# Peptides against a protein of PDB entry 4BOS: the designs that were tried, part 91

Target 1, 163 residues: chain A of PDB entry 4BOS
Amino acid sequence: PVLTRTVVPADNSCLFTSVYYVVEGGVLNPACAPEMRRLIAQIVASDPDFYSEAILGKTNQEYCDWIKRDDTWGGAIEISILSKFYQCEICVVDTQTVRIDRFGEDAGYTKRVLLIYDGIHYDPLQRNFPDPDTPPLTIFSSNDDIVLVQALELADEARRRRQ
Target 2, 163 residues: chain A of PDB entry 4BOS as posed
Amino acid sequence: PVLTRTVVPADNSALFTSVYYVVEGGVLNPACAPEMRRLIAQIVASDPDFYSEAILGKTNQEYCDWIKRDDTWGGAIEISILSKFYQCEICVVDTQTVRIDRFGEDAGYTKRVLLIYDGIHYDPLQRNFPDPDTPPLTIFSSNDDIVLVQALELADEARRRRQ

## One batch from the design tools (peptide; made by RFdiffusion4, then SolubleMPNN)

Design b1_p21_2_s3 (from b1_p21_2, 10 letters changed)
Fold by OpenDDE base, seed 3:
Structure b1_p21_2_s3 (fold): chain B 163 residues (1-163), chain A 21 residues (1-21)
Amino acid sequence: as target 1 above (163 residues)
Amino acid sequence: SALEELRRKAEERKELDARFK
């Protein structure tokens, strides 16, 4: 089995597309972003005590209006929210630093999904199997550290290609 | 709606995880 990336459109919603892909078992749906943006806004609006200005960097209402725009980029805050919503660890491997940021790592989730990030763009990661009739896996056990090693290898390879 | 489907799937995932805990 080999870990590979699926390139999603390089638009301002690549994070949402990538997350949707992995949590839905490998479904590429670039049109999912508006609904996911609304989902995030709803979650944030529902708990202004937790999602405070200190966390958001702006007022709760300002954030909700901002994230629902189709030209704003998702980041760590949105990943954290989506991790909680889908009840899974979201691991982001950075090709610039060759490091993995793990969101939801202390929540005790049994599942993890993986994204690859180059400082601007997010793509989903999947495990391919030798049998072409076996569909790729996008949801892994939180105990599967091999997949994290493979993600780091992908990131390192990507970094080498850029230098 | 697509949003409702996302919520439904999330709930199913939570329920599935609960079965194995």
Scores: peptide ipSAE 0.070, ipTM 0.665, DockQ to the pose 0.024
Fold by OpenDDE base, seed 4:
Parts: structure tokens; sequence; C-alpha cells
Structure b1_p21_2_s3 (fold): chain B 163 residues (1-163), chain A 21 residues (1-21)
């Protein structure tokens, strides 16, 4: 089995498209972003005590309006929210540093999904199997450290290609 | 709706997570 990258459109919503892909088991839907943005805004709005200005960097309402725009980028805050919503770790391997940032690692989730990030773009990762009748896997056990190693290898290869 | 579908999938994952913890 090998870990592979599925390239999603390089639009302002690549994070949302990538997350949707992995949590849905490998479904590419670039049109998912508006509803995912709305979902995040709804979650943030529902708990203004937790999602304070100190956390958001702006008022709760300002953030909700901002994230619902079709031209704003998602980042760590959105990943954290989506991790909680989907009840899984979201592991992001960075091709610039060849490091993995794990979101939700202390929540006790049994599942993890993986994204690859190059500083401006997110893509989803999947495990492909030799058996053509076995579909790719996008949701892994939170105890599967092999997939993290494979992600680091993939990121390292990507970094070498850019240098 | 798409939002309802997202919520459904999240709940399914939560249920699966609970069963395998």
Amino acid sequence: as target 1 above (163 residues)
Amino acid sequence: SALEELRRKAEERKELDARFK
C-alpha cells in the first residue's frame, strides 16, 4: 500500500475540499466549500464564550462573516473546528518543513485523516491498495503511525522536487 | 441539504468512534 496525493483545485477553498474528500472516504466535491464554510460559521456562532475574540483574532460575528466569503482561506482554526465536528484527528503534513501538525490529538478520537500542505495549498491524502477491487482508504486508525511515516516520506519527496 | 448531509456523516463517524473505543 502506498500513500498518494489527490490534487484538488487551487482555489481559496482547497482546505474545505480536502477535508470533505478524506472524511467522505474519497469523494472529490469542489462545490462543498460554501456549505462547509457555513457549517464552521454556525459552530463558531453557537459558542461565543469558547470562540472568543482572543481565539479568533476578531469578534465572533466578524469571523462568521469572514469565513463565509468565497475568497477567504481556511487555516488552523478551521481545521480544529472540523476535527471536533467530524470527531477525528486531522493530521497535516507540511512539505516545507516535513513536519506533521496534529489537530485533535488529545481528544481521544479513534480515527485520523491526512492532508498535505505546501504553505498556500491543501490536498488530501489516501492509501492505495494493490488490489484494484479495494477502494482507497482516507480514514485511518489514530494508532496507525505507519501512515504518518508515509506522509512524511511523501512530503520529503515533494520538498526535494521544489529545491 | 448539503449541510444536513455533513451533519449526518459527522454523526455516523461519532457513532463508529464510540463503538470502537
Scores: peptide ipSAE 0.081, ipTM 0.681, DockQ to the pose 0.025
Fold by OpenDDE base, seed 5:
Structure b1_p21_2_s3 (fold): chain B 163 residues (1-163), chain A 21 residues (1-21)
Amino acid sequence: as target 1 above (163 residues)
Amino acid sequence: SALEELRRKAEERKELDARFK
């Protein structure tokens, strides 16, 4: 089995497209962003005590209006929210540092999904199997550390290609 | 199972998406 990336469009919503891909089991839907932005805004608006200005860097209302724009980029806050919503660990491997940033690692989730990040763009990761009739896997056990190693290897290779 | 929970959450998202369309 090999860990590979699926290149999603390089638009302002690549994070949302990538997360949607992995949590839906490998469904590519570049049009999912507006709805996911609304989902995040709804979650944030529903808990202003937790999603405070200190956490958001802006007022709760300002954030909700901001994230629903089609030209704003998702990041750590959005990943954290999506991790909680989907009840899974979201692991982001960075090709510039060759490190994995884990979101939801302390929540006790039994499943994890993986993204690859180059500093501006997110792509989803999937495990391909030797049998071509076996569909790729995007949801892994939180105990599967092999997939994390494979993600680091993939990121390291990507880093070398830029050099 | 955890997978079932993830799928359930995905379905809930779809319902939320429909409400905000």
Scores: peptide ipSAE 0.032, ipTM 0.542, DockQ to the pose 0.025
Fold by OpenDDE base, seed 2:
Structure b1_p21_2_s3 (fold): chain B 163 residues (1-163), chain A 21 residues (1-21)
Amino acid sequence: as target 1 above (163 residues)
Amino acid sequence: SALEELRRKAEERKELDARFK
């Protein structure tokens, strides 16, 4: 099995498109972003005590208005929220540092998904199988540390190609 | 709606996760 990258459109919503891809088992839907943005805003608005100005960097209301714009980028806060919503660990491998940031790692989820990040753009990762009749896998066991090693190798290769 | 579909799928995933804990 080989871990591979699926390039999604380089728009302001690449994070949402990438997350949707992996949690839906490999469905590319760039039109998913508006609803995912609204979902995040709704979650944030529902718990102003937790999602405070200290966490958001702006007031709860300001954040909700901001994240629903089609030209704002998602980051760590949005990944954390989506991890909790979809009940899975989201692992982001960074090609600049060749490190993995794990979101939801202490929540006890049984599943994990993987994204690759180059400092500005997110793409989803998937495992391809030798059998052409076996569809690629995007949802892994949270105990599958091999996929994390493969992600690091993929990121290292990507870094070398750019340098 | 698309949001409702996302919520449904998330709940299904939550249920699956709970079954394996």
Scores: peptide ipSAE 0.068, ipTM 0.665, DockQ to the pose 0.025; fails the geometry check

Design b1_p21_2_s4 (from b1_p21_2, 13 letters changed)
Fold by OpenDDE base, seed 3:
Structure b1_p21_2_s4 (fold): chain B 163 residues (1-163), chain A 21 residues (1-21)
Amino acid sequence: as target 1 above (163 residues)
Amino acid sequence: SKMEELLRKAKELEELNKRFL
Protein backbone atom coordinates (compact mmCIF):
# COMPACT_ATOMS: atom_id res chain seq x y z
CA PRO B 1 0.00 0.00 0.00
CA VAL B 2 1.15 3.50 -0.88
CA LEU B 3 0.10 6.80 0.64
CA THR B 4 -0.69 9.42 -1.98
CA ARG B 5 -2.18 12.90 -2.14
CA THR B 6 -5.14 14.09 -4.15
CA VAL B 7 -4.66 17.66 -5.28
CA VAL B 8 -7.78 19.69 -4.58
CA PRO B 9 -8.46 23.14 -6.04
CA ALA B 10 -6.15 25.87 -4.81
CA ASP B 11 -8.90 28.12 -3.55
CA ASN B 12 -9.48 29.61 -0.13
CA SER B 13 -11.52 26.54 0.84
CA CYS B 14 -8.92 23.83 0.28
CA LEU B 15 -8.96 22.89 3.96
CA PHE B 16 -12.67 22.21 3.92
CA THR B 17 -12.52 20.33 0.64
CA SER B 18 -9.66 18.22 1.97
CA VAL B 19 -11.37 17.40 5.25
CA TYR B 20 -14.58 16.52 3.45
CA TYR B 21 -12.66 14.24 1.11
CA VAL B 22 -11.04 12.20 3.86
CA VAL B 23 -13.98 11.95 6.24
CA GLU B 24 -16.32 10.91 3.43
CA GLY B 25 -14.03 8.15 2.28
CA GLY B 26 -12.57 9.81 -0.77
CA VAL B 27 -15.31 12.01 -2.17
CA LEU B 28 -14.01 15.08 -3.94
CA ASN B 29 -16.58 17.84 -3.61
CA PRO B 30 -15.21 21.36 -4.05
CA ALA B 31 -18.71 22.70 -3.45
CA CYS B 32 -18.76 21.45 0.15
CA ALA B 33 -17.08 24.54 1.61
CA PRO B 34 -20.10 26.79 2.21
CA GLU B 35 -21.83 24.10 4.24
CA MET B 36 -18.72 23.29 6.23
CA ARG B 37 -18.07 26.97 6.90
CA ARG B 38 -21.60 27.28 8.24
CA LEU B 39 -21.05 24.18 10.35
CA ILE B 40 -17.97 25.75 11.92
CA ALA B 41 -19.80 28.99 12.54
CA GLN B 42 -22.69 27.13 14.12
CA ILE B 43 -20.42 25.25 16.49
CA VAL B 44 -18.52 28.40 17.47
CA ALA B 45 -21.70 30.38 18.00
CA SER B 46 -23.12 27.65 20.22
CA ASP B 47 -20.41 28.10 22.85
CA PRO B 48 -19.23 31.70 23.14
CA ASP B 49 -17.72 31.05 26.56
CA PHE B 50 -15.33 28.45 25.20
CA TYR B 51 -14.74 30.02 21.81
CA SER B 52 -13.65 33.31 23.29
CA GLU B 53 -11.95 36.27 21.67
CA ALA B 54 -8.69 35.11 23.18
CA ILE B 55 -8.89 31.91 21.14
CA LEU B 56 -10.53 33.29 18.01
CA GLY B 57 -8.60 36.55 17.75
CA LYS B 58 -11.91 38.34 17.23
CA THR B 59 -15.32 38.33 18.85
CA ASN B 60 -17.42 35.20 18.50
CA GLN B 61 -19.86 36.92 16.18
CA GLU B 62 -17.09 38.49 14.10
CA TYR B 63 -15.47 35.09 13.68
CA CYS B 64 -18.71 33.48 12.59
CA ASP B 65 -19.27 36.14 9.97
CA TRP B 66 -15.65 35.92 8.88
CA ILE B 67 -15.43 32.14 8.51
CA LYS B 68 -18.58 32.07 6.39
CA ARG B 69 -16.94 34.26 3.76
CA ASP B 70 -15.76 32.37 0.71
CA ASP B 71 -12.38 34.11 0.66
CA THR B 72 -11.17 33.41 4.20
CA TRP B 73 -8.74 30.67 5.10
CA GLY B 74 -9.29 27.82 7.48
CA GLY B 75 -6.55 26.85 9.88
CA ALA B 76 -5.76 25.07 13.10
CA ILE B 77 -8.82 26.34 14.94
CA GLU B 78 -11.12 25.01 12.23
CA ILE B 79 -9.23 21.72 12.09
CA SER B 80 -9.60 21.32 15.83
CA ILE B 81 -13.32 21.97 15.59
CA LEU B 82 -13.77 19.56 12.68
CA SER B 83 -11.79 16.89 14.51
CA LYS B 84 -14.18 17.18 17.40
CA PHE B 85 -17.23 17.23 15.14
CA TYR B 86 -16.26 14.17 13.10
CA GLN B 87 -14.87 12.40 16.16
CA CYS B 88 -11.55 11.57 14.57
CA GLU B 89 -7.93 12.60 14.74
CA ILE B 90 -6.93 14.96 11.97
CA CYS B 91 -3.22 14.65 11.29
CA VAL B 92 -1.60 17.37 9.22
CA VAL B 93 1.82 16.69 7.77
CA ASP B 94 3.75 19.85 6.89
CA THR B 95 6.06 19.66 3.88
CA GLN B 96 8.10 22.65 5.02
CA THR B 97 9.00 21.27 8.42
CA VAL B 98 8.37 17.53 7.83
CA ARG B 99 6.39 17.24 11.01
CA ILE B 100 2.91 16.04 11.84
CA ASP B 101 0.51 18.11 13.87
CA ARG B 102 -2.14 15.90 15.40
CA PHE B 103 -5.51 17.36 16.27
CA GLY B 104 -7.71 15.40 18.63
CA GLU B 105 -4.86 13.16 19.72
CA ASP B 106 -5.94 13.20 23.36
CA ALA B 107 -9.63 12.62 22.71
CA GLY B 108 -9.42 8.85 22.44
CA TYR B 109 -10.75 8.66 18.89
CA THR B 110 -10.36 5.32 17.12
CA LYS B 111 -10.16 6.89 13.66
CA ARG B 112 -7.55 9.07 12.00
CA VAL B 113 -7.48 11.05 8.76
CA LEU B 114 -4.52 12.78 7.15
CA LEU B 115 -3.90 16.04 5.33
CA ILE B 116 -0.76 17.44 3.78
CA TYR B 117 0.05 21.14 4.11
CA ASP B 118 2.70 23.18 2.30
CA GLY B 119 2.31 26.46 4.17
CA ILE B 120 -0.41 27.74 1.86
CA HIS B 121 -2.45 24.80 0.58
CA TYR B 122 -4.09 21.71 2.10
CA ASP B 123 -4.55 18.40 0.27
CA PRO B 124 -6.04 15.11 1.46
CA LEU B 125 -4.07 11.89 1.73
CA GLN B 126 -5.23 8.36 0.94
CA ARG B 127 -3.80 4.86 0.93
CA ASN B 128 -3.86 3.12 -2.44
CA PHE B 129 -3.91 -0.65 -2.71
CA PRO B 130 -2.40 -2.85 -5.41
CA ASP B 131 -5.72 -4.64 -5.84
CA PRO B 132 -7.71 -2.52 -8.30
CA ASP B 133 -10.94 -3.77 -6.75
CA THR B 134 -10.01 -2.29 -3.38
CA PRO B 135 -10.82 1.41 -3.18
CA PRO B 136 -8.40 3.88 -1.60
CA LEU B 137 -8.58 4.27 2.16
CA THR B 138 -8.86 7.70 3.77
CA ILE B 139 -9.93 6.72 7.28
CA PHE B 140 -7.29 4.91 9.29
CA SER B 141 -7.03 3.37 12.70
CA SER B 142 -5.65 5.73 15.31
CA ASN B 143 -3.24 2.89 16.10
CA ASP B 144 -1.88 2.84 12.55
CA ASP B 145 1.56 4.35 13.01
CA ILE B 146 2.69 3.15 9.60
CA VAL B 147 0.50 5.71 7.89
CA LEU B 148 2.18 8.47 9.90
CA VAL B 149 5.59 7.25 8.79
CA GLN B 150 4.38 7.17 5.21
CA ALA B 151 3.04 10.69 5.57
CA LEU B 152 6.41 11.92 6.81
CA GLU B 153 8.11 10.21 3.89
CA LEU B 154 5.69 11.84 1.50
CA ALA B 155 6.30 15.24 3.05
CA ASP B 156 10.06 14.78 2.97
CA GLU B 157 9.91 13.88 -0.69
CA ALA B 158 7.79 16.94 -1.40
CA ARG B 159 10.27 19.13 0.44
CA ARG B 160 13.16 17.73 -1.57
CA ARG B 161 11.31 18.36 -4.82
CA ARG B 162 11.10 22.03 -3.95
CA GLN B 163 14.87 22.29 -3.49
CA SER A 1 3.69 32.93 10.83
CA LYS A 2 -0.05 32.65 10.55
CA MET A 3 0.06 28.89 10.94
CA GLU A 4 2.29 29.14 14.00
CA GLU A 5 -0.14 31.57 15.55
CA LEU A 6 -3.09 29.30 14.80
CA LEU A 7 -1.27 26.29 16.20
CA ARG A 8 -0.66 28.20 19.40
CA LYS A 9 -4.32 29.08 19.60
CA ALA A 10 -5.27 25.49 18.83
CA LYS A 11 -3.07 24.30 21.67
CA GLU A 12 -4.74 26.76 24.00
CA LEU A 13 -8.09 25.47 22.78
CA GLU A 14 -7.09 21.90 23.49
CA GLU A 15 -5.91 22.76 26.98
CA LEU A 16 -9.14 24.55 27.72
CA ASN A 17 -11.05 21.61 26.30
CA LYS A 18 -9.27 19.26 28.68
CA ARG A 19 -10.18 21.38 31.65
CA PHE A 20 -13.70 22.44 30.87
CA LEU A 21 -15.21 20.17 28.26
Scores: peptide ipSAE 0.021, ipTM 0.574, DockQ to the pose 0.081
Fold by OpenDDE base, seed 1:
Structure b1_p21_2_s4 (fold): chain B 163 residues (1-163), chain A 21 residues (1-21)
Amino acid sequence: as target 1 above (163 residues)
Amino acid sequence: SKMEELLRKAKELEELNKRFL
C-alpha cells in the first residue's frame, strides 16, 4: 500500500474539494465548494458568541459574507469546523515544514482523513493498494499512525522536488 | 504566516469547544 496524492483543481476552493473527497471516500466533486461554503457560513452564523470577532478577525457577519465568496480561500477555521461537522480528525501535512497539523485530535474521533498543503494549495491523500480491484482508502483509523509517517515521507519528497 | 495565525485561532476554537461541550 502506498499513500498518494490526488491533484484537485488549483482554484480558490481546493480545501473544500479536498475535504469532500476524503470524507466521501474518494469522490471528486469540484462543484461541492459553494454548498460547503454555505455550510461554514451557516455554522458560524449559528453561534456568534463562539465564533467571535477575536477568533474570526472580523465580525461574524463579515466572515460569513467573506467565506461565501467564490474567490476566498478556506483555512484552519474551516478545517476545524469541518472536522467537527464530519466527526473525524483532519490531518494536514505541510510540505513547507514537513509537519502534520491535526484538527480534532482531542475529540475522540475513531476516523481520520489526510490532506497535503504546500502553502497555497490543498490536495487530498489516499492509500492505494496493489490489488487493482481494491479501491483507494481515504478514511483511516485514528490509531493508524503509519499513515501519518507515510504522509510525512510524501511531504518530504515534495519539499525536495520543490527545492 | 497567515496560515500560522489561522492555526493559532483554530487551536483557540478547539479550546473553546472543550469548555462549551
Scores: peptide ipSAE 0.023, ipTM 0.586, DockQ to the pose 0.075
Fold by OpenDDE base, seed 2:
Structure b1_p21_2_s4 (fold): chain B 163 residues (1-163), chain A 21 residues (1-21)
Amino acid sequence: as target 1 above (163 residues)
Amino acid sequence: SKMEELLRKAKELEELNKRFL
């Protein structure tokens, strides 16, 4: 099996598109972003004490209005929120540093998904199998550290290709 | 960088999550 990258549109919502892709088992839907933005805003708004200005960098209300805009970028905070919502570890491999940032690693989730990040753009990762009748896998065991090694290798290759 | 700042905030969020799981 080989870990591969699916290129999603380079719009302001690439993070949401990428997360949706991996958590839904490989469904590419660039139109998913508005709903996911609303989902995050709803979660944040539901607990203003937990999602404080200290965490958000802005007031709870300001953040909710901001994240629902179609031209604002998601980042690490949104990844953490989505990790908790989908009850899975989200691993982001950075092609610039060839390092993996793991979100939700201490939450005890049994599943993990992987994204690749180049400093501005997110893409989802999937495992392709030799058997053409076996669909690609986007959801892995949280104990599957081999996929993390494969992600690092993929990131290193991407760096060499200036990707 | 912006990403480093957000990562720091995200880790802080995760720490809070640990306490309220």
Scores: peptide ipSAE 0.023, ipTM 0.587, DockQ to the pose 0.077
Fold by OpenDDE base, seed 5:
Structure b1_p21_2_s4 (fold): chain B 163 residues (1-163), chain A 21 residues (1-21)
Amino acid sequence: as target 1 above (163 residues)
Amino acid sequence: SKMEELLRKAKELEELNKRFL
């Protein structure tokens, strides 16, 4: 098995497209961002005590309006929220630092998904199998640490290509 | 950077979540 990336459009919504791809088992839908943004806003609005101004950097209402814009970038706050919503670890491998940031690692989830990040753009990761009739895997066991090693190897290769 | 700031905020969110687990 080989871990590979699927390149999604380089727009302000690449994070949402990438997350949707992996949590839906490999469905590429670049038009998913508006609904994903609305989902996040709905979750944040539902719990203003938890999603406080201290966490959001702005009022709850201001954040909800901000994240629903089509030109605002998604980041770690949105990843954390999506991890909780989909009840899975979201592991982001950074090609600049060659390290993995794990979201939801202490929540006891049984599943994990993986993204690759270059400082500006997110792409989803998938495991391909030698048998061409076996579809790629995007949802892994949270005990599968081999896939994390493979992600680091992929990121290291990407880093070397930039130098 | 934007990501660094968001990571710090995400960590705070994680700590809050742990209080309810």
Scores: peptide ipSAE 0.021, ipTM 0.578, DockQ to the pose 0.081

Design b1_p21_3_s1 (from b1_p21_3, 9 letters changed)
Fold by OpenDDE base, seed 5:
Structure b1_p21_3_s1 (fold): chain B 163 residues (1-163), chain A 21 residues (1-21)
Amino acid sequence: as target 1 above (163 residues)
Amino acid sequence: SAEEEERRRRARELEAELLAE
């Protein structure tokens, strides 16, 4: 089994596209972003006391309007929300630092998904099997530490190609 | 739905932990 990168479009919605890809078992749908943006905005709007200007850098309403735009990007907060929404750990391997940021690691989820991040663009990761008749896997056991090692190796290789 | 609200609550709790670090 080999962990591989599936390149999604380099648009402003690559995070949402990548998350959707892995949580849906390998479905590439660039049109998923608007709905996911609305989901994030809805959650943020539902708790203005928690999602304060100090956290958002703008008013709650301004942030909600901003994230719903088709040319804005998400980050750690959006990943955290999506992790809980889909009830899975989201692991992001960074090719610049060769480190993995884990979202939802203390939640006790049985499942984990993986993304690769280069500081600008997100892509989903999947496990390919030697048997071509076995479909790729995007949802892993939260106890599968081998996949994390493979993700680090993949990130390290990517870093070496750039440097 | 109640399930959706629960997921949102859990998300906020995780965010609070992340931001507190």
Scores: peptide ipSAE 0.034, ipTM 0.580, DockQ to the pose 0.023
Fold by OpenDDE base, seed 1:
Structure b1_p21_3_s1 (fold): chain B 163 residues (1-163), chain A 21 residues (1-21)
Amino acid sequence: as target 1 above (163 residues)
Amino acid sequence: SAEEEERRRRARELEAELLAE
């Protein structure tokens, strides 16, 4: 089995497309971003006491208006919210630092998904199997730390290609 | 749906727990 990336469109919604891909078992849905943006805005708007200006960097309402724009980029806040919504750990391997940022690692989830990040763009990761008739795996056990090592190796290789 | 609403509730609760660490 080999860990590989699926390149999603390099648009402002790559994070949402990538998350949707992995949590849905490897489904590329070009229309998922607007709905996911609205979902995040709805969650944030529903709890203004928790999602304060201190956390958001802007007022609750300003954030909701901002994230619903079709040209704004998601980041750590959105990943955290999506991790909780989908009840899975989201692991982001950074090709610039060759480190993994784990979201939801202390939540006790049994599943984890992986993204690869180059500083501006997110792509989903999947495990391919030798049998071409076996579909790729995007949802891993939270006990599967081998996939994290493979992700680091993949990121390191990506970094070497850029340098 | 009710399931989605429950997931949203859990999301808020877990977010609070994680950010409090």
Scores: peptide ipSAE 0.030, ipTM 0.591, DockQ to the pose 0.022
Fold by OpenDDE base, seed 2:
Structure b1_p21_3_s1 (fold): chain B 163 residues (1-163), chain A 21 residues (1-21)
Amino acid sequence: as target 1 above (163 residues)
Amino acid sequence: SAEEEERRRRARELEAELLAE
């Protein structure tokens, strides 16, 4: 089994496209972003006490209007929200630092998904199997440490190719 | 969908638990 990346469009919605891909079992849908943006805004709006200005960097209402724009980029806050919504750990391997940032690590989720990040663009990761009839896996056990090692190796290789 | 609503509920409950810690 080999961990590989699927390149999604390099647009302002690459995070949402990537998350959608992994949580839906490998479905590439570049048109999923508007609905996911609305979903995040709905969650944030539903709990202004938790999603405060201190967390959002702007008022609750301002954030909701901002994230629903089709030209704004998602980041750590959106990943955290999506982790909670999908009830899975989201692991982001950074090719610049060759580190993994784990979102939802302490929530006790049984599943994890992986993204690769180069400082600007997000792509989803998947495990391919030798059997061509076995579909790629995008949802892993939260106890699967091998996939984390494979992600680091993939990131290190990507870094070396850019330098 | 009903499934999405359930996930939203769980997310809110998790957030509440985190705040209680």
Scores: peptide ipSAE 0.026, ipTM 0.605, DockQ to the pose 0.019
Fold by OpenDDE base, seed 4:
Structure b1_p21_3_s1 (fold): chain B 163 residues (1-163), chain A 21 residues (1-21)
Amino acid sequence: as target 1 above (163 residues)
Amino acid sequence: SAEEEERRRRARELEAELLAE
């Protein structure tokens, strides 16, 4: 089995497209972003006491309006929220630093999904199998550390290509 | 849906845990 990258469109919604891809088992849907943005906004709006300006960097309402725009970029806050919503660890391997940022690592989730990040763009990662009839895997065990090693290898290779 | 609301509840709780770490 080999871990591979699926390149999603380089639009402002690559994070959402990538997350959707991995949590849905490998479904590429570039049109999923509006609903996912609304989902995040709904979660944030549901608890204005917790999702305060201190956390969001703007008022709860301003954030909700902002994240629902089609040209705004998601980041750590959105990944954290999506991790909790889908009840899975989201691991982001950074090709610039060759490090993995794990969201939800202390939540006790049994599932893990992986994204690759180059500083501006997110792509989903999947495990391909030798048998062409076996579909790629995007949802891994949270105990599968091999997939993390493979992700680091991909990031390292990407970094070398840029140098 | 009730299922989605439950996920949102869990999301808020887990968010609090992550931010506390």
Scores: peptide ipSAE 0.032, ipTM 0.594, DockQ to the pose 0.022; fails the geometry check

Design b1_p21_3_s2 (from b1_p21_3, 9 letters changed)
Fold by OpenDDE base, seed 2:
Structure b1_p21_3_s2 (fold): chain B 163 residues (1-163), chain A 21 residues (1-21)
Amino acid sequence: as target 1 above (163 residues)
Amino acid sequence: SEEERRRAEEARRLEEELLAE
């Protein structure tokens, strides 16, 4: 089995598209972003005490309006929220540093999904199998550390191609 | 909904843990 990336549209919603892809088992749906943005805004709005200006970099209300725009980027906070919402660890391999940031690693989830990040764009990762009749896998066991090694190798190759 | 509220609270706790690291 080989870990590969699926290139999603390079729009401002690539994070949401990528997350949706992996948590839904490999469904590419760029139209998913508006609802996911609204979900995050709803969660943030529900706890203004925690999601303070110090955390958000803007007021709670400003953030909610901002994240619902179609041209704003998600980041670590959004990934953290989506991790728990979908009950899975989200692992992001960075091609610039060849390191993995793990979101939800201490939450005790049984599942993990993987994204690849180049500093501005997110893509989902999937495992392809030799058997053409076996569909690619996007949801892995949280105990599968081999997939993390494969992700690092993939990121390292990507970095070398850009340098 | 109640389910959305629950998930929101859980998400908040996860974020807090991550930000505390």
Scores: peptide ipSAE 0.031, ipTM 0.639, DockQ to the pose 0.024
Fold by OpenDDE base, seed 3:
Structure b1_p21_3_s2 (fold): chain B 163 residues (1-163), chain A 21 residues (1-21)
Amino acid sequence: as target 1 above (163 residues)
Amino acid sequence: SEEERRRAEEARRLEEELLAE
């Protein structure tokens, strides 16, 4: 099995497209962003005490209006929220540092998904199998350490290609 | 970028709060 990336459109919503891809088992839907943005806004609005200005960097209402715009970028805050919503660990491998940032790692989730990040753009990762009848896997066991190693190798290779 | 650094820091705070729940 080989871990590979699926390049999604380099638009302002690459994070949402990437997350949707992995949590839905490999469905590429670049049109998913508006609904996902609204989902995040809804979650944030539902708990203004937890999602405070200290966390959001702006008032709860300002954040909700901001994230629903089609030209604003998702980041670590949104990943954390989506991890909690989908009840899965979201692992982001960074090609610039060759490190994995894990979101939801201590929540006790049984599943993990993986993204690759280059400092600007997010892409989803998937495991391909040699058997053509076996579809690619995007949802992994939280105990699968092999996929993390493969993600680091993929990121390291990407880093070397840029040098 | 400055925005990316900000989000990373805020996400860290968010995760810390989540762990405290």
Scores: peptide ipSAE 0.035, ipTM 0.675, DockQ to the pose 0.030
Fold by OpenDDE base, seed 1:
Structure b1_p21_3_s2 (fold): chain B 163 residues (1-163), chain A 21 residues (1-21)
Amino acid sequence: as target 1 above (163 residues)
Amino acid sequence: SEEERRRAEEARRLEEELLAE
């Protein structure tokens, strides 16, 4: 079993495409972003007390309008929202720092998914099996720390290639 | 492109702010 990345289009919506890929079990749909953006905007709009200007860096309404644009990039706030919505831990391995940022780690979720981030682009990660009849796995147990180690190794290799 | 880099940096800065909480 090897952890690998699936390269999604390098467009403004790579985060959404990547999240959709892993939470849906390996379905690549580059057209999923508009609906996911609207979903996030709806969630943010529904709780202005929690999603305050201090958190968003802009007013609640301004954020909602901003995130629904097709040329704005998602980040930590969007990941945290999607983690809550899909009820899974989202782990992002950063190839620049070789560190994993975990979203939803204290929520008690039983499942985790993994993304790889290089500072400007997100890709989904999956576990490939030597048996060709066994499809790649994108949803892991939240107790599977081996996959986190493999993600760090993958990130370290990516960093070495850039330097 | 320059615009892509700018947007990426803005997104990164927002992430850092949230992760620093």
Scores: peptide ipSAE 0.021, ipTM 0.591, DockQ to the pose 0.101
Fold by OpenDDE base, seed 4:
Structure b1_p21_3_s2 (fold): chain B 163 residues (1-163), chain A 21 residues (1-21)
Amino acid sequence: as target 1 above (163 residues)
Amino acid sequence: SEEERRRAEEARRLEEELLAE
């Protein structure tokens, strides 16, 4: 089995497209972003006490309006929210540092998904199998450390290509 | 309260994840 990258469109919604891809088992839908943004806004709006200005960097309402724009970028806040919503650890391997940022690692989730990030763009990762009839895997056990090693290898290779 | 404690802990975890980026 080999971990591979599926390149999603380099639009302002690559994070949402990537997350949707991995949590839905490998479904590429670039049109999913508006609903994903709405989902995040809805979650944030549902708990103003938790999602405070201190956390959001802006008022709850301002954030909700901002994240629903089609040209704003998702980041750590959105990943954290999506991790909680989908009840899975979201692991982001950074090709600039060859490090993995784990979101939701302390929540006790049994599942993890993986993204690759280069500083401006997110892509989803999947495990391909030699059997062509076996579909790629995008949802892994939270105990699967092999996939993390493979992600680091993939990121390291990407970094070398840019140097 | 227990609810406030829970929210505080969750907020702390979120902040730590933000800093990890």
Scores: peptide ipSAE 0.024, ipTM 0.561, DockQ to the pose 0.023

